# Ledger of designs, part 76: peptides against a protein of PDB entry 6UG1

Target 1, 304 residues: chain A of PDB entry 6UG1
Amino acid sequence: SNEERKRRKYFHMLYLVCLMVHGFIRNEWINSKRLSRKLSNLVPEKVFELLHPQKDEELPLRSTRKLLDGLKKCMELWQKHWKITKKYDNVGLYMRTWKEIEMSANNKRKFKTLKRSDFLRAVSKGHGDPDISVQGFVAMLRACNVNARLIMSCQPPDFTNMKIDTSLNGNNAYKDMVKYPIFWCEVWDKFSKKWITVDPVNLKTIEQVRLHSKLAPKGVACCERNMLRYVIAYDRKYGCRDVTRRYAQWMNSKVRKRRITKDDFGEKWFRKVITALHHRKRTKIDDYEDQYFFQRDESEGIPD
Target 2, 301 residues: chain A of PDB entry 6UG1 as posed
Amino acid sequence: SNEERKRRKYFHMLYLVCLMVHGFIRNEWINSKRLSRKLSNLVPEKVFELLHPQKDEELPLRSTRKLLDGLKKCMELWQKHWKITKKYDNEGLYMRTWKEIEMSANNKRKFKTLKRSDFLRAVSKGHGDPDISVQGFVAMLRACNVNARLIMSCQPPDFTNMKIDTSLNAYKDMVKYPIFWCEVWDKFSKKWITVDPVNLKTIEQVRLHSKLAPKGVACCERNMLRYVIAYDRKYGCRDVTRRYAQWMNSKVRKRRITKDDFGEKWFRKVITALHHRKRTKIDDYEDQYFFRRDESEGIPD

## One batch from the design tools (peptide; aimed at target 1 W29 H279)

Design b2_p28_6_s4 (made by RFdiffusion4, then SolubleMPNN; from b2_p28_6, 16 letters changed)
Fold by OpenDDE base, seed 4:
Structure b2_p28_6_s4 (fold): chain B 304 residues (1-304), chain A 28 residues (1-28)
Amino acid sequence: as target 1 above (304 residues)
Amino acid sequence: DEEFEKRLKEVEKKLKELLEEYKKYLFS
């Protein structure tokens, strides 16, 4: 019905806002001074120096290579620190079906909200789910004064799916779900004027995304619970930015159709949501990023 | 912590207002 379409659209946005607030809160928790002091001790001086290379005036790419090597070593150090990767409870923050949402509304299961103290303890011990692990990795990089962003691929229910029952393929459902991350890191490369993508936990990869990312879900089964639609970046200064364009190869043709930003009202509304979560002044980094997104929009063209 | 809690409350207020704005738009 038209009412059910409106209801699903509303619940999509409510859920999206809740996810974005979750990311905002986690982004604060990873700024913890107590956590920072502990995590900085995981990074040897030689690795710290690689994270902060001098500018090579002859070949800035050499400085980028040092930073990439430093980030690789940080991933290795993080793997040594992280002792226990817990499975997600059910689907974690992956996309739920409409049926699962309706069923969960009836089940007053008190979701045991992870407290800040529990998060800080989990990161400090190296015990937690993959999301906590990624968030802790971002905290470690921030502790080393690296301009690292927490990236969150927000997975609200698909308002374009009007099916009542989405039968998810049972046997490999968890494996397919977790094949791609929903949290990762970006690091500002001051030499190339680009964000470096770092997945320290899932794919264990470092990328300089040009046209496409390995972090973008591919295949029907993987996309059932992980649909690239709202990739939100949270920086150390409480900046909030939509970075979906970086990871979406087909933003205009495919991704936009599944966003609330497909219509003008939804676009304006979503900009207000981003603005409400953005608590810093604009910087030259934002200008370089916006220029990159513009070039990516032009290069994709208008969908036929 | 207190400054962040204040900021979070302000964010939550603004986001509730935005959700109600959109709800009104959808169901108008």
Scores: peptide ipSAE 0.594, ipTM 0.947, DockQ to the pose 0.858
OpenDDE base, seeds 1, 2, 3, 5: peptide ipSAE 0.592, 0.587, 0.589, 0.587; ipTM 0.947, 0.945, 0.946, 0.945

Design b2_p28_7 (made by RFdiffusion4)
Pose (drawn by RFdiffusion4):
Structure b2_p28_7 (pose): chain A 301 residues (1-169, 173-304), chain P 28 residues (1-28)
Amino acid sequence: as target 2 above (301 residues)
Amino acid sequence: EEEEEEFYEELEEELEEILEEAEEHIFS
């Protein structure tokens, strides 16, 4: 019914707001001073110097390379620090079905509250699922004074799914791509470097294509790329989906609430509500990348 | 800690107002 269609649109907006705010608060917890000081001693002087390379006037590229080596070394040592990698209970933060949600609302059960202290204890011990692991990785980079963003692919239920049944055909297929990952700024190449230290274990300087965007019909059942939100040290919140969307204006726009005007205005209201800093020059360099990327997409196939 | 509580309260109130506007628009 048209009524159920409207409810799905609203609940989608509601769940999305909650997800994005959770990203905002989790990013706050990541900045914890007490935890940062402990995680910093995990980084040797050699790697620390690689993470803060000297300006190379003649060839800025060498500085970028040193940072990449540093990022690689950090990924490696993080693989060692993280001793216990849990499985997501049930579905984690991956996209759920309307049926699954309705049923979760029905069954109230008992839920162990988490809170901030428990999160900190888990990152210091090295015990958690991949979300906790990558989030902790970002906290470590920040303790070393690197401009590290936390990236979250918000996966609210699909408001474009009109079906009354909503059934699907696997765990391994859900975890193929991450919900959480990292970006680090390169002041030499003036670009954001994408880092996934937990799932794909890769570092990529995304230009026009990215390894992180999910592919194949089976894998996209639980992970439909729509809202890629970046949170930074100074409490910025930016929609970074353009970096990770091969067909943003075609394929992805149909699945976002921003397809109509009311939707874009509303979404902007939330981003602004979550962006608690003023505009820096880096924001401009990023907007320039997005503009060029937006104009290079062209006609679809 | 008190400043954080005040901040979250203001943020919650602002988000509730945005959702109320969205509810009124969708179900009108």

Design b2_p28_7_s1 (made by RFdiffusion4, then SolubleMPNN; from b2_p28_7, 15 letters changed; failed a check: too like the target's own chain)
Amino acid sequence: DEERKKLLEELKKKLEELLKEFKEYLFS

Design b2_p28_7_s2 (made by RFdiffusion4, then SolubleMPNN; from b2_p28_7, 13 letters changed)
Fold by OpenDDE base, seed 3:
Formats: C-alpha cells, structure tokens, sequence
Structure b2_p28_7_s2 (fold): chain B 304 residues (1-304), chain A 28 residues (1-28)
C-alpha cells in the first residue's frame, strides 16, 4: 500500500538517524584522553616518524609513500594488540530485513547497550567485535596525532523493498555478511591532498580510492546485508560528512535510487541531519574533498 | 563534560525536530 511505503520510508530515516548518532557517539568515545595515552604506547618512534614524514619538495609522492608505510606498520601493530575478535551478535549493524525488524519488535529483548567504560576497556584489552577493533585503530592513529576519520557505512532497512516477505535465503552465511566492513578508517594525506582509505581489520588493505574501492560490496549475497548507501565520516574535531561519493562508483545511476536523498525533500532533510552532527568549522581539507566529489560526479555523468 | 552535555542536548533537540518535520511531510 501507499501507507506501508510511507511507513517504511519513515522507519528507514529513524533507523538511519539512530545509526548516524551511534557513529557520532563512538567517535566521541575514541577521543578519550585516557585511551589515547594507552594506545600511543603501541606505536614505536620509528613508526611515528613514518606517520609524520617531512615534505619532500622534489617529489611529494615520497612523503605519501612514507605515510603509507607507517599506516601498514600501524595495521600490523594493531593485529598484535587485538587478541580476541568476537563474532557479531546476530547481524550486528548490518542490514536487517523488514521481517527481521517485525520479529524483533515482537521480541522484548533487552538490548545490552555497551557503555563507554566497557568500550574503552574492550579497546584497551584488544577484545571485541570488528567494529570496536576498527574504532580502536582510529583511536590509535589519533593518539599519534594522525588526522584519522572513523567511517561508517550505515545500513538502514531498504525502504525501496516493498515485498511483504523479505526473508533472506537461509544460506546467507555469516561469511558473506562480514565479507565487507561496516566501519573503516580514512587518513588525510597532506601531500597528495586526498583521503587514504584504511581497512585494518576485515580486508586489511590500504587504498587511494580513485574510481572504485575494494570496500564497496560486490555480489548478491554480500549486498543483501551490506548496501553501500550512506558512508559517513566522523573526524577528530567532531566533523561529520557524507563521503558516499568516494566509494560509490555509480552514485547517480544506482546508489541514489536507494537513498532518502532521491527526492528534494529527502536531500534537504538529510543535509539537516549532517549539519546537526557537524560540530566544527569548514576547513581547506573539506574544500579539497568537495572538489574531488564534484569531479567524480561530473565524470559519472547523468545516466541516460 | 558540560560542553559535551550541551552539545548532546542540542543534537538531540535538532534531530527530534528533523524527525517531526519529516513525519509531517510523509503523513500529510
């Protein structure tokens, strides 16, 4: 019905706001001064120096290569720190079906909310789910004075799916769900004027994204619980930005159709949500990023 | 601590207003 379409759209937005606020809160928690002091001790001086290379005036690419090497070594150090990767309870923050949401509403399950103290302890001990691990990695980089962002791929239920039964085939193995991350890191490269993508936990990869990312879900089974639609960046100064354009090859042709921003009202509303979560002034880094997104939008074109 | 509290209270208010605005639009 038209009413069910409106209801699913509303629930999608409510869920999206809750996810975006969750990302904001986790970003505040990883700014903990106490955690920062502990995590800085994991990074040797030689690795710190690689994270902060001098500008090579002859070839700025040499400075970028040092930064990339420093980030690789930080990923290796993080793997040594992280002792226990817990499986997600159920599907974690991956996308739920409408049927799963309905069944969950009927189940008076006491959701155990992770407290700030428990999170900080989990990160400090190296015990937790992959999301906590990624968040802790961002905290370690920030402890080393690296301009690292927490990235969250928000997975609200698909409001464009109007099927009554949205049951996934029982063969959606946990392995297919977790093949691609929900959380990752971006690091500002001051030499190339670009964000470097870092997945320290899942794919264990570092990318300089041009047109496509390895972190973008591919294949039907992986996309069922991980649809790239809302990739939100949270920086150390409480900035919040939509960075979906970086990771979406087909933003205009495919991704936009699955977003609330497909219509003018949804675009204005979503912009207000981003603005409410954005607690810093604009910087030259934002200008370089917006220029990159503009060039990516022009290069994709409008689908015929 | 107080600045973080004020920031959260402001955020909560702004997000609540946005959800109500959108609810009115969808169900008008």
Amino acid sequence: as target 1 above (304 residues)
Amino acid sequence: EEEEKKRREKLEKELKELLEEFKKYLFS
Scores: peptide ipSAE 0.237, ipTM 0.813, DockQ to the pose 0.851
OpenDDE base, seeds 1, 2, 4, 5: peptide ipSAE 0.198, 0.024, 0.225, 0.220; ipTM 0.791, 0.582, 0.808, 0.805

Design b2_p28_7_s3 (made by RFdiffusion4, then SolubleMPNN; from b2_p28_7, 13 letters changed)
Fold by OpenDDE base, seed 3:
Structure b2_p28_7_s3 (fold): chain B 304 residues (1-304), chain A 28 residues (1-28)
Amino acid sequence: as target 1 above (304 residues)
Amino acid sequence: DEEEEKRLKELKEKLEELLKEFKEYLFS
């Protein structure tokens, strides 16, 4: 019905806001001074120096290469720190079906809200789910004075899916779900004026995204619970930015159709949500990023 | 942290308003 379409669109928005707030709260928690002091001790001086290379005026690419090597070593150090990777409870923050949402509304299952103290303990011990692990990795980089962002791929239910039964049956459903991350890291490269993408936990990859990301879900089964639509960046200064354009090859032709921002009202509303979560002044880093997104929009072209 | 609690309260109020605005748009 039209009412069910409206209901699903509203529930998508409510769920999206809740996810974006979750990312914001986790971003505050990873700024903990007590956690920072503990995590900085995981990074030896030689790796810290690689994270903070001098500007090579002759070849700025050499400075970027040092930073990339430092980030690789940080990823290796993080793997040594992280002792226990827990499975997600059910689907974690991956995309739920409409049937699962309806069934969960009937089941008064109290979401076990992880407290700040328990999160900080989990990160400090290296015991938790992959999301806690990524968040802790961002905290470690921030503890080393690296301009690292927490990235969250928000997975609200698909309001464009009007099927009544959307049950996902299959023995491999969890494996396909967790094939791609929903949390990762970005690091500012002050030399190239670009964000470096770092997945320390899932794919264990570092990339400089040009047109395609390895973190973008591919294949039907993987996209059922991980649809790239809202990739939100949270920085150390409580900045919040939509960075979906970086990871979406087909932003205009495909991704936009699955977002609230497909219409003008939804675009304006979503900008208000981002603004409410954005607690810092604009910087030249934001200008370079917006210029990169503009160039990516021009390069994609207008969908026929 | 009192600043964290204040920030979260202010954020909650803004987001509740934005959710109301979107509800009104959908069901108007």
Scores: peptide ipSAE 0.368, ipTM 0.877, DockQ to the pose 0.886
OpenDDE base, seeds 1, 2, 4, 5: peptide ipSAE 0.231, 0.353, 0.291, 0.258; ipTM 0.823, 0.873, 0.851, 0.835

Design b2_p28_7_s4 (made by RFdiffusion4, then SolubleMPNN; from b2_p28_7, 13 letters changed)
Fold by OpenDDE base, seed 5:
Structure b2_p28_7_s4 (fold): chain B 304 residues (1-304), chain A 28 residues (1-28)
Amino acid sequence: as target 1 above (304 residues)
Amino acid sequence: SKEEEELLKKLKEELEKLLEEFKEYLFS
């Protein structure tokens, strides 16, 4: 019905806001001075020096290569620190079906929200789910004075799916769900003027995204609970930016149709949400990023 | 911190307004 379409659109937007606020809160928690002091001790001086290379005036790419090597070593150090990767409770922050939402509304399950103190303890011990692990990795890089962003792929329920029953069938549903991350890291490369993508936990990869990311979900089964639609970046200065364009090959043709920003009202509303979560002044880094997004929009073209 | 609580309070109030504006738009 038209009413069910309105209800699903509303619930999608409410859920999206809750996810974006969750990312903001986790981004604050990883700025903890107490956590920073503990995590800086995990990084040897030689690795710290690689994270902060001098500018090579002859070949700036050499400086980027040092930074990439430093990030690789940080990922290896993080794997040594992280002792226990817990499974998600149910589906974690992956996408729920409409049926799962309706069934959950009837179940007054007291979700115990993880407290800040419990999060900081989990990161310090190296015990938690993959999301806590990624968030802790971002905290470690920030403790080393690296300009690292927390990235969150927000998974609100698909308001474009108007099927009554959206139950997911499959014995491998959890493996397919967790094949691609929901949280990852970006690091600013001051030499190339680009963000470097780092997944320290799931795919254990470092990439300089050109047209395609390894973190973009592929295949029907993986996309059922992880649909790339809202990739939000949270920086150390409480900046909030939509970085979906980096990871979406087909932003205009495919991704936009599944976003609230498909219409002018939804675009204006989503900009208000981003603005409410963005607590810093614009910087030259934002200018380079916007220029990159513009070039990516021009190169994709208008979908036929 | 007190500043974090105030920031979260303001953020909550702003997001509640955005949700209400959205309810009005959808259900008008």
Scores: peptide ipSAE 0.064, ipTM 0.711, DockQ to the pose 0.881
OpenDDE base, seeds 1, 2, 3, 4: peptide ipSAE 0.025, 0.023, 0.050, 0.059; ipTM 0.640, 0.530, 0.693, 0.698; seed 1 fails the geometry check

Design b2_p28_8 (made by RFdiffusion4)
Pose (drawn by RFdiffusion4):
Structure b2_p28_8 (pose): chain A 301 residues (1-169, 173-304), chain P 28 residues (1-28)
Amino acid sequence: as target 2 above (301 residues)
Amino acid sequence: MEEEIEEMEEHLEELEEEEEEFLEEVNE
């Protein structure tokens, strides 16, 4: 019914707002001073110097390379620090079906509250699922004074799914791509470097294609790329989906609430509500990348 | 900054309650 269609659109908006705000608060917990000081002693002087390379006037590229080596070394040592990698209970934060949600609302059960202290304890011990692990990785980079963003792929239920049944054909297929990952700024190449230290264990300087965007019909059942939100040290919140969307104006726009005008205005209201800093020059360099990327997409196939 | 975070936490709690009430109405 058209009524159920409208409810799905609203609940989608509601769940999305909650997800984005959780990203906002989790990013605040990541900045915890007490935790940052402990995680900083995990980084040797050699790697620390690689993470803060000297300006090389003749060839800025060498500085970028040193940072990449540093990022690689950090990924490696984080693989060692993280001793216990749990499985997501049930579905984690991956996209759920309308049927699954209706049924979760029906069954209230008992849920162990988490809170801030428990999160900090888990990151310091090295116990957690991949989301906690990558988030902790970002906290470590920040304790070393690197401009690290937390990236979250918000996966609200699909408001474009009109079906009354909503059934699907695997765990391994869900976890192929991450919900959380990291970006680090390169002041030499003036670009954001994408880092996934937990799932794909890769570092990529995304230009026109990214390894992190999910592929194949089976894998996209639980992970439909729509809202890639980046949170930074100074409490910025930016929609970074353009970096990770091969067909943004075609394939992805149909799945976002921003396809109509009311949707874009509303979405902007939330982003602004979550962006608690003023514009820097880096924001301009990023907008320039997005503009060029937006103009290079062209006609679809 | 701290006050703004607190306000956002309170706003989240209200949204979670609204979500629960909305799903109860859908089930009814």

Design b2_p28_8_s1 (made by RFdiffusion4, then SolubleMPNN; from b2_p28_8, 12 letters changed)
Fold by OpenDDE base, seed 3:
Structure b2_p28_8_s1 (fold): chain B 304 residues (1-304), chain A 28 residues (1-28)
Amino acid sequence: as target 1 above (304 residues)
Amino acid sequence: MEEKLKEIEKKLEELKKEIEEFMKEVLE
């Protein structure tokens, strides 16, 4: 019905806001001075120097290569620190079906919200789910004065899916779900004027995204619980930016149709949500990023 | 930190009201 379509849009918007606020709160928690002091001790001086290369005036690419090597070594150090990767409780922050939402509304399961103190302890001990691990990795880079962003792929329920029953098949569903991350890192390369993508936990990869990312879900089974729609970046200065364009090859033709921003109301509303979560002044980094997004929109073209 | 959270909470309540109003206009 038209009513059910409206209800699903409303619930999608509400759920999206809750996810984006969750990302903001986690981004604040990883700025903890106490955590920063502990995590800086994990990074040897030689690795710190690689994270902060001098500008090579002859070949700026040499400086980028040092930064990439430093980030690789930080991933290796992080793997040594992280002792226990817990499975997600149920589906974690992956996309729920409409049926699962309805069943969860009936079951007053008290979601034990992880407290800030428990999060900081989990990161410090290296014990937690993959999301906590990624968040801790971002905290370690920030502790080393690296301009690292927390990236969150927000997975609200699909308001474009009007099917009543989407029973997902059981056993392989978890493996397919966790094949691609929900959280990752971006690092600013001051030499190339680009964001470097870092997945320290899941795919254990470093990318300089041009047209596509390895972090973008591929295949029907993986896309059931992980649909690239809202990739939100949280920086160390409490900036909040939509960076979906970086990871979406087909933003205009495919991704936009599954976003609330497909219509003018949804675009205005979503811009207000971003503005509400954005607590810093604009910088030259934002100008370079917006120029990159503009070039990506021009290169995709208008969908036929 | 607490002031930023309160500001966010206020803006989120405003955003919820805007969603509810829009849903009424589109239901009529």
Scores: peptide ipSAE 0.056, ipTM 0.694, DockQ to the pose 0.123
OpenDDE base, seeds 1, 2, 4, 5: peptide ipSAE 0.026, 0.027, 0.052, 0.034; ipTM 0.582, 0.577, 0.697, 0.683

Design b2_p28_8_s2 (made by RFdiffusion4, then SolubleMPNN; from b2_p28_8, 14 letters changed)
Fold by OpenDDE base, seed 3:
Structure b2_p28_8_s2 (fold): chain B 304 residues (1-304), chain A 28 residues (1-28)
Amino acid sequence: as target 1 above (304 residues)
Amino acid sequence: MKKLLEEIEKFLKELQKEIEEFLKKVLE
């Protein structure tokens, strides 16, 4: 019905806001001075120097290569620090079906909200789910004065799915779900004027995204609980930016159709949400990023 | 931080009202 379509849009919007606020709160928690002091001790001086290379005036690419090597070594150090990777409780922050939402509304399950103190302890001990691990990795890079962003792929329920019953099959569902991350890192490369993508936990990869990302979910089974629609970047200065364009090959043709921003109301509303979560002034980094997004939109073309 | 969260919570309540009003107008 038209009513059910409206209800699903409303619930999608509410859920999206809750996810975006969750990302903001986690981004604040990883800025903890106490955590920063602990995590900086994990990074040897030689690795710190690689994270902060001098500008090579002859070949700026040499400086980028040093930064990439530093980030690789940080990922290796982080793997040594992280002792216990817990499975997600149920589906974590992956996408729920409409049926699962309806069933959960009936079950007064007290979601044990992780407290800030428990999060900081989990990161410090290296014990937690993959999301906590990624968030801790971003905290370690920030502790080393690296301009690292927390990236969150927000997974609100699909308001474009009007099916009543979406039974997702059992045992293989978890493996397919966790094949691609929900949280990752971006690091600013001041030499190339680009963001470097870092997945320290799931795929354990570093990439300089041009047209395609390895972090973009592929295949029907993986996309059931992980749809690339809202990739939000949270920086160390409480900036909030939509960076979906970086990771979406087909932003205009495919991704936009599954976003609330497909219509003018949804676009204005989503812009208000981003603005409310963005607590810093614009920088030259934002100008370079917007120029990159513009070039990506021109290169994709208008969908037929 | 507390002030920032309070501002966000206020903003979220305003956004919720805007969504509800929009949904009413599109149902009429």
Scores: peptide ipSAE 0.084, ipTM 0.726, DockQ to the pose 0.123
OpenDDE base, seeds 1, 2, 4, 5: peptide ipSAE 0.063, 0.022, 0.061, 0.074; ipTM 0.714, 0.534, 0.716, 0.719

Design b2_p28_8_s3 (made by RFdiffusion4, then SolubleMPNN; from b2_p28_8, 13 letters changed)
Fold by OpenDDE base, seed 4:
Structure b2_p28_8_s3 (fold): chain B 304 residues (1-304), chain A 28 residues (1-28)
Amino acid sequence: as target 1 above (304 residues)
Amino acid sequence: MKEILEKLEKELKKLEEEIEKFLKEVLE
């Protein structure tokens, strides 16, 4: 019905805000000075120097290569630190079906919210789910004065899916679900004026995204619980930015149709949410990023 | 940080009210 379509848009919007606020809160927690002091000790001086290369005026690419090597070594150090990767409870922050939402609304399950103290302890010990691990990795890079963003692929329920029942099959569904991350890192390359994408936990990859990302879900089974629609970046200065354009190859033709921002109301509303979560002044980094997104939109074109 | 969270809670409440208002206007 038209009513059910409206209801699904509402729940999508509400759920999206809750997810984006969750990302904001986790981004605050990883800025903990106590955590920073502990995590800085994981990074040897030689690795710190690679993270902060001098500008090579002759070949800026040499400086980028040093940064990439430093980030690779940080991933290796992080793997040594991280002792226990817990499975997600149920589906974690992956996309739920409408049926699962209805069933969960009826079940007043006491959502055990992880407290800040428990999060900081989990990161410090290297014990937690993949999201906590990624968040801790971002904290370690920030402890080394790296301009690292926490990236969250927000997975609100699909308001464009009008099917009542999507029975997702059990054990294979978890493997397909976790094949691609929900959280990752971006690092500012001051030499190339680009964000470097870092997945330290899932795919264990570093990439300089041009047209597509390795982190973008591919295949029907993987997309059931991980649909690339809202990739939100949280920086160390409490900036909040929509970076979906970086990871979406087909933003205009495919991704936009699955976003609340497909219409003017949804665009204005989503801009208010971003603005409410954005607590810093604009910087030249934002200008370079917006120019990159503009070029990506022009290069994709308008879908026929 | 408390002030930012309190501001966010107020903005969230306002966004929830805007969503509810939109739903009423669109459901009517």
Scores: peptide ipSAE 0.153, ipTM 0.771, DockQ to the pose 0.142
OpenDDE base, seeds 1, 2, 3, 5: peptide ipSAE 0.150, 0.152, 0.124, 0.146; ipTM 0.768, 0.771, 0.749, 0.769

Design b2_p28_8_s4 (made by RFdiffusion4, then SolubleMPNN; from b2_p28_8, 12 letters changed)
Fold by OpenDDE base, seed 3:
Structure b2_p28_8_s4 (fold): chain B 304 residues (1-304), chain A 28 residues (1-28)
Amino acid sequence: as target 1 above (304 residues)
Amino acid sequence: MKELLEKIKKELEELEKEIEEFLKEVLE
């Protein structure tokens, strides 16, 4: 019905805001001075020097290569620190079906919201789910004065899916769900003037995204709980930016149709949400990023 | 930081109202 379509849009919008606020809160928690002091001790001086290369005036690419090597070594150090990767309770922050939402509304399941103190302890001990691990990795890079962003792929329920019963099949569903991350890192490369994508936990990869990312879910089974729609970046200065364009090959033709921003109202509303979560002044980094997104939009073209 | 979270809460309440208003406009 038209009513059910409207209800699903509402729940999508509400859930999206809740997810984006969750990302903001986690981004604040990883800025903890106490955590920063502990995590900086995990990074040897030689690795710190690689994270902060001098500008090579002859070949700036050499400086980028040092940074990439430093980031690789940080991933290795982080893997040594991280002792226990817990499975998600249920589906974590992956996309729920409409049936699962309805069933959860009936079950007064006390969402045990992780407290800030418990999060900081989990990161410090190296015990937690993959999301906590990624968030801790971003904290370690920030502790080393790296301009690292927390990236969150927000997975609100699919308001474009009007099917009533999407029973996701059993045991293989978890493996397919966790095949691609929900959280990752971006690092600013001042030499190339680009964001470097880092997945320290799931795919254990570093990439400079051109047209597509390895982190973008592929295949029907993986896309059931992880659909690339809202990739939000949280920086160390409490900036909030939509970076979906980086990771979406087909932003205009495919991704936009599954976003609330498909219409003018949804676009205006979503801009207000971003503005509400964005607590810093614009920088030249934002200008380079917007220029990159513009070039990506021109290169994709307007869908026929 | 508390002040920042309070601002975010206020902005969220405004966003919730906008969602409700949109739903009314789309429901009519």
Scores: peptide ipSAE 0.192, ipTM 0.810, DockQ to the pose 0.130
OpenDDE base, seeds 1, 2, 4, 5: peptide ipSAE 0.113, 0.031, 0.183, 0.167; ipTM 0.760, 0.553, 0.805, 0.793; seed 1 fails the geometry check

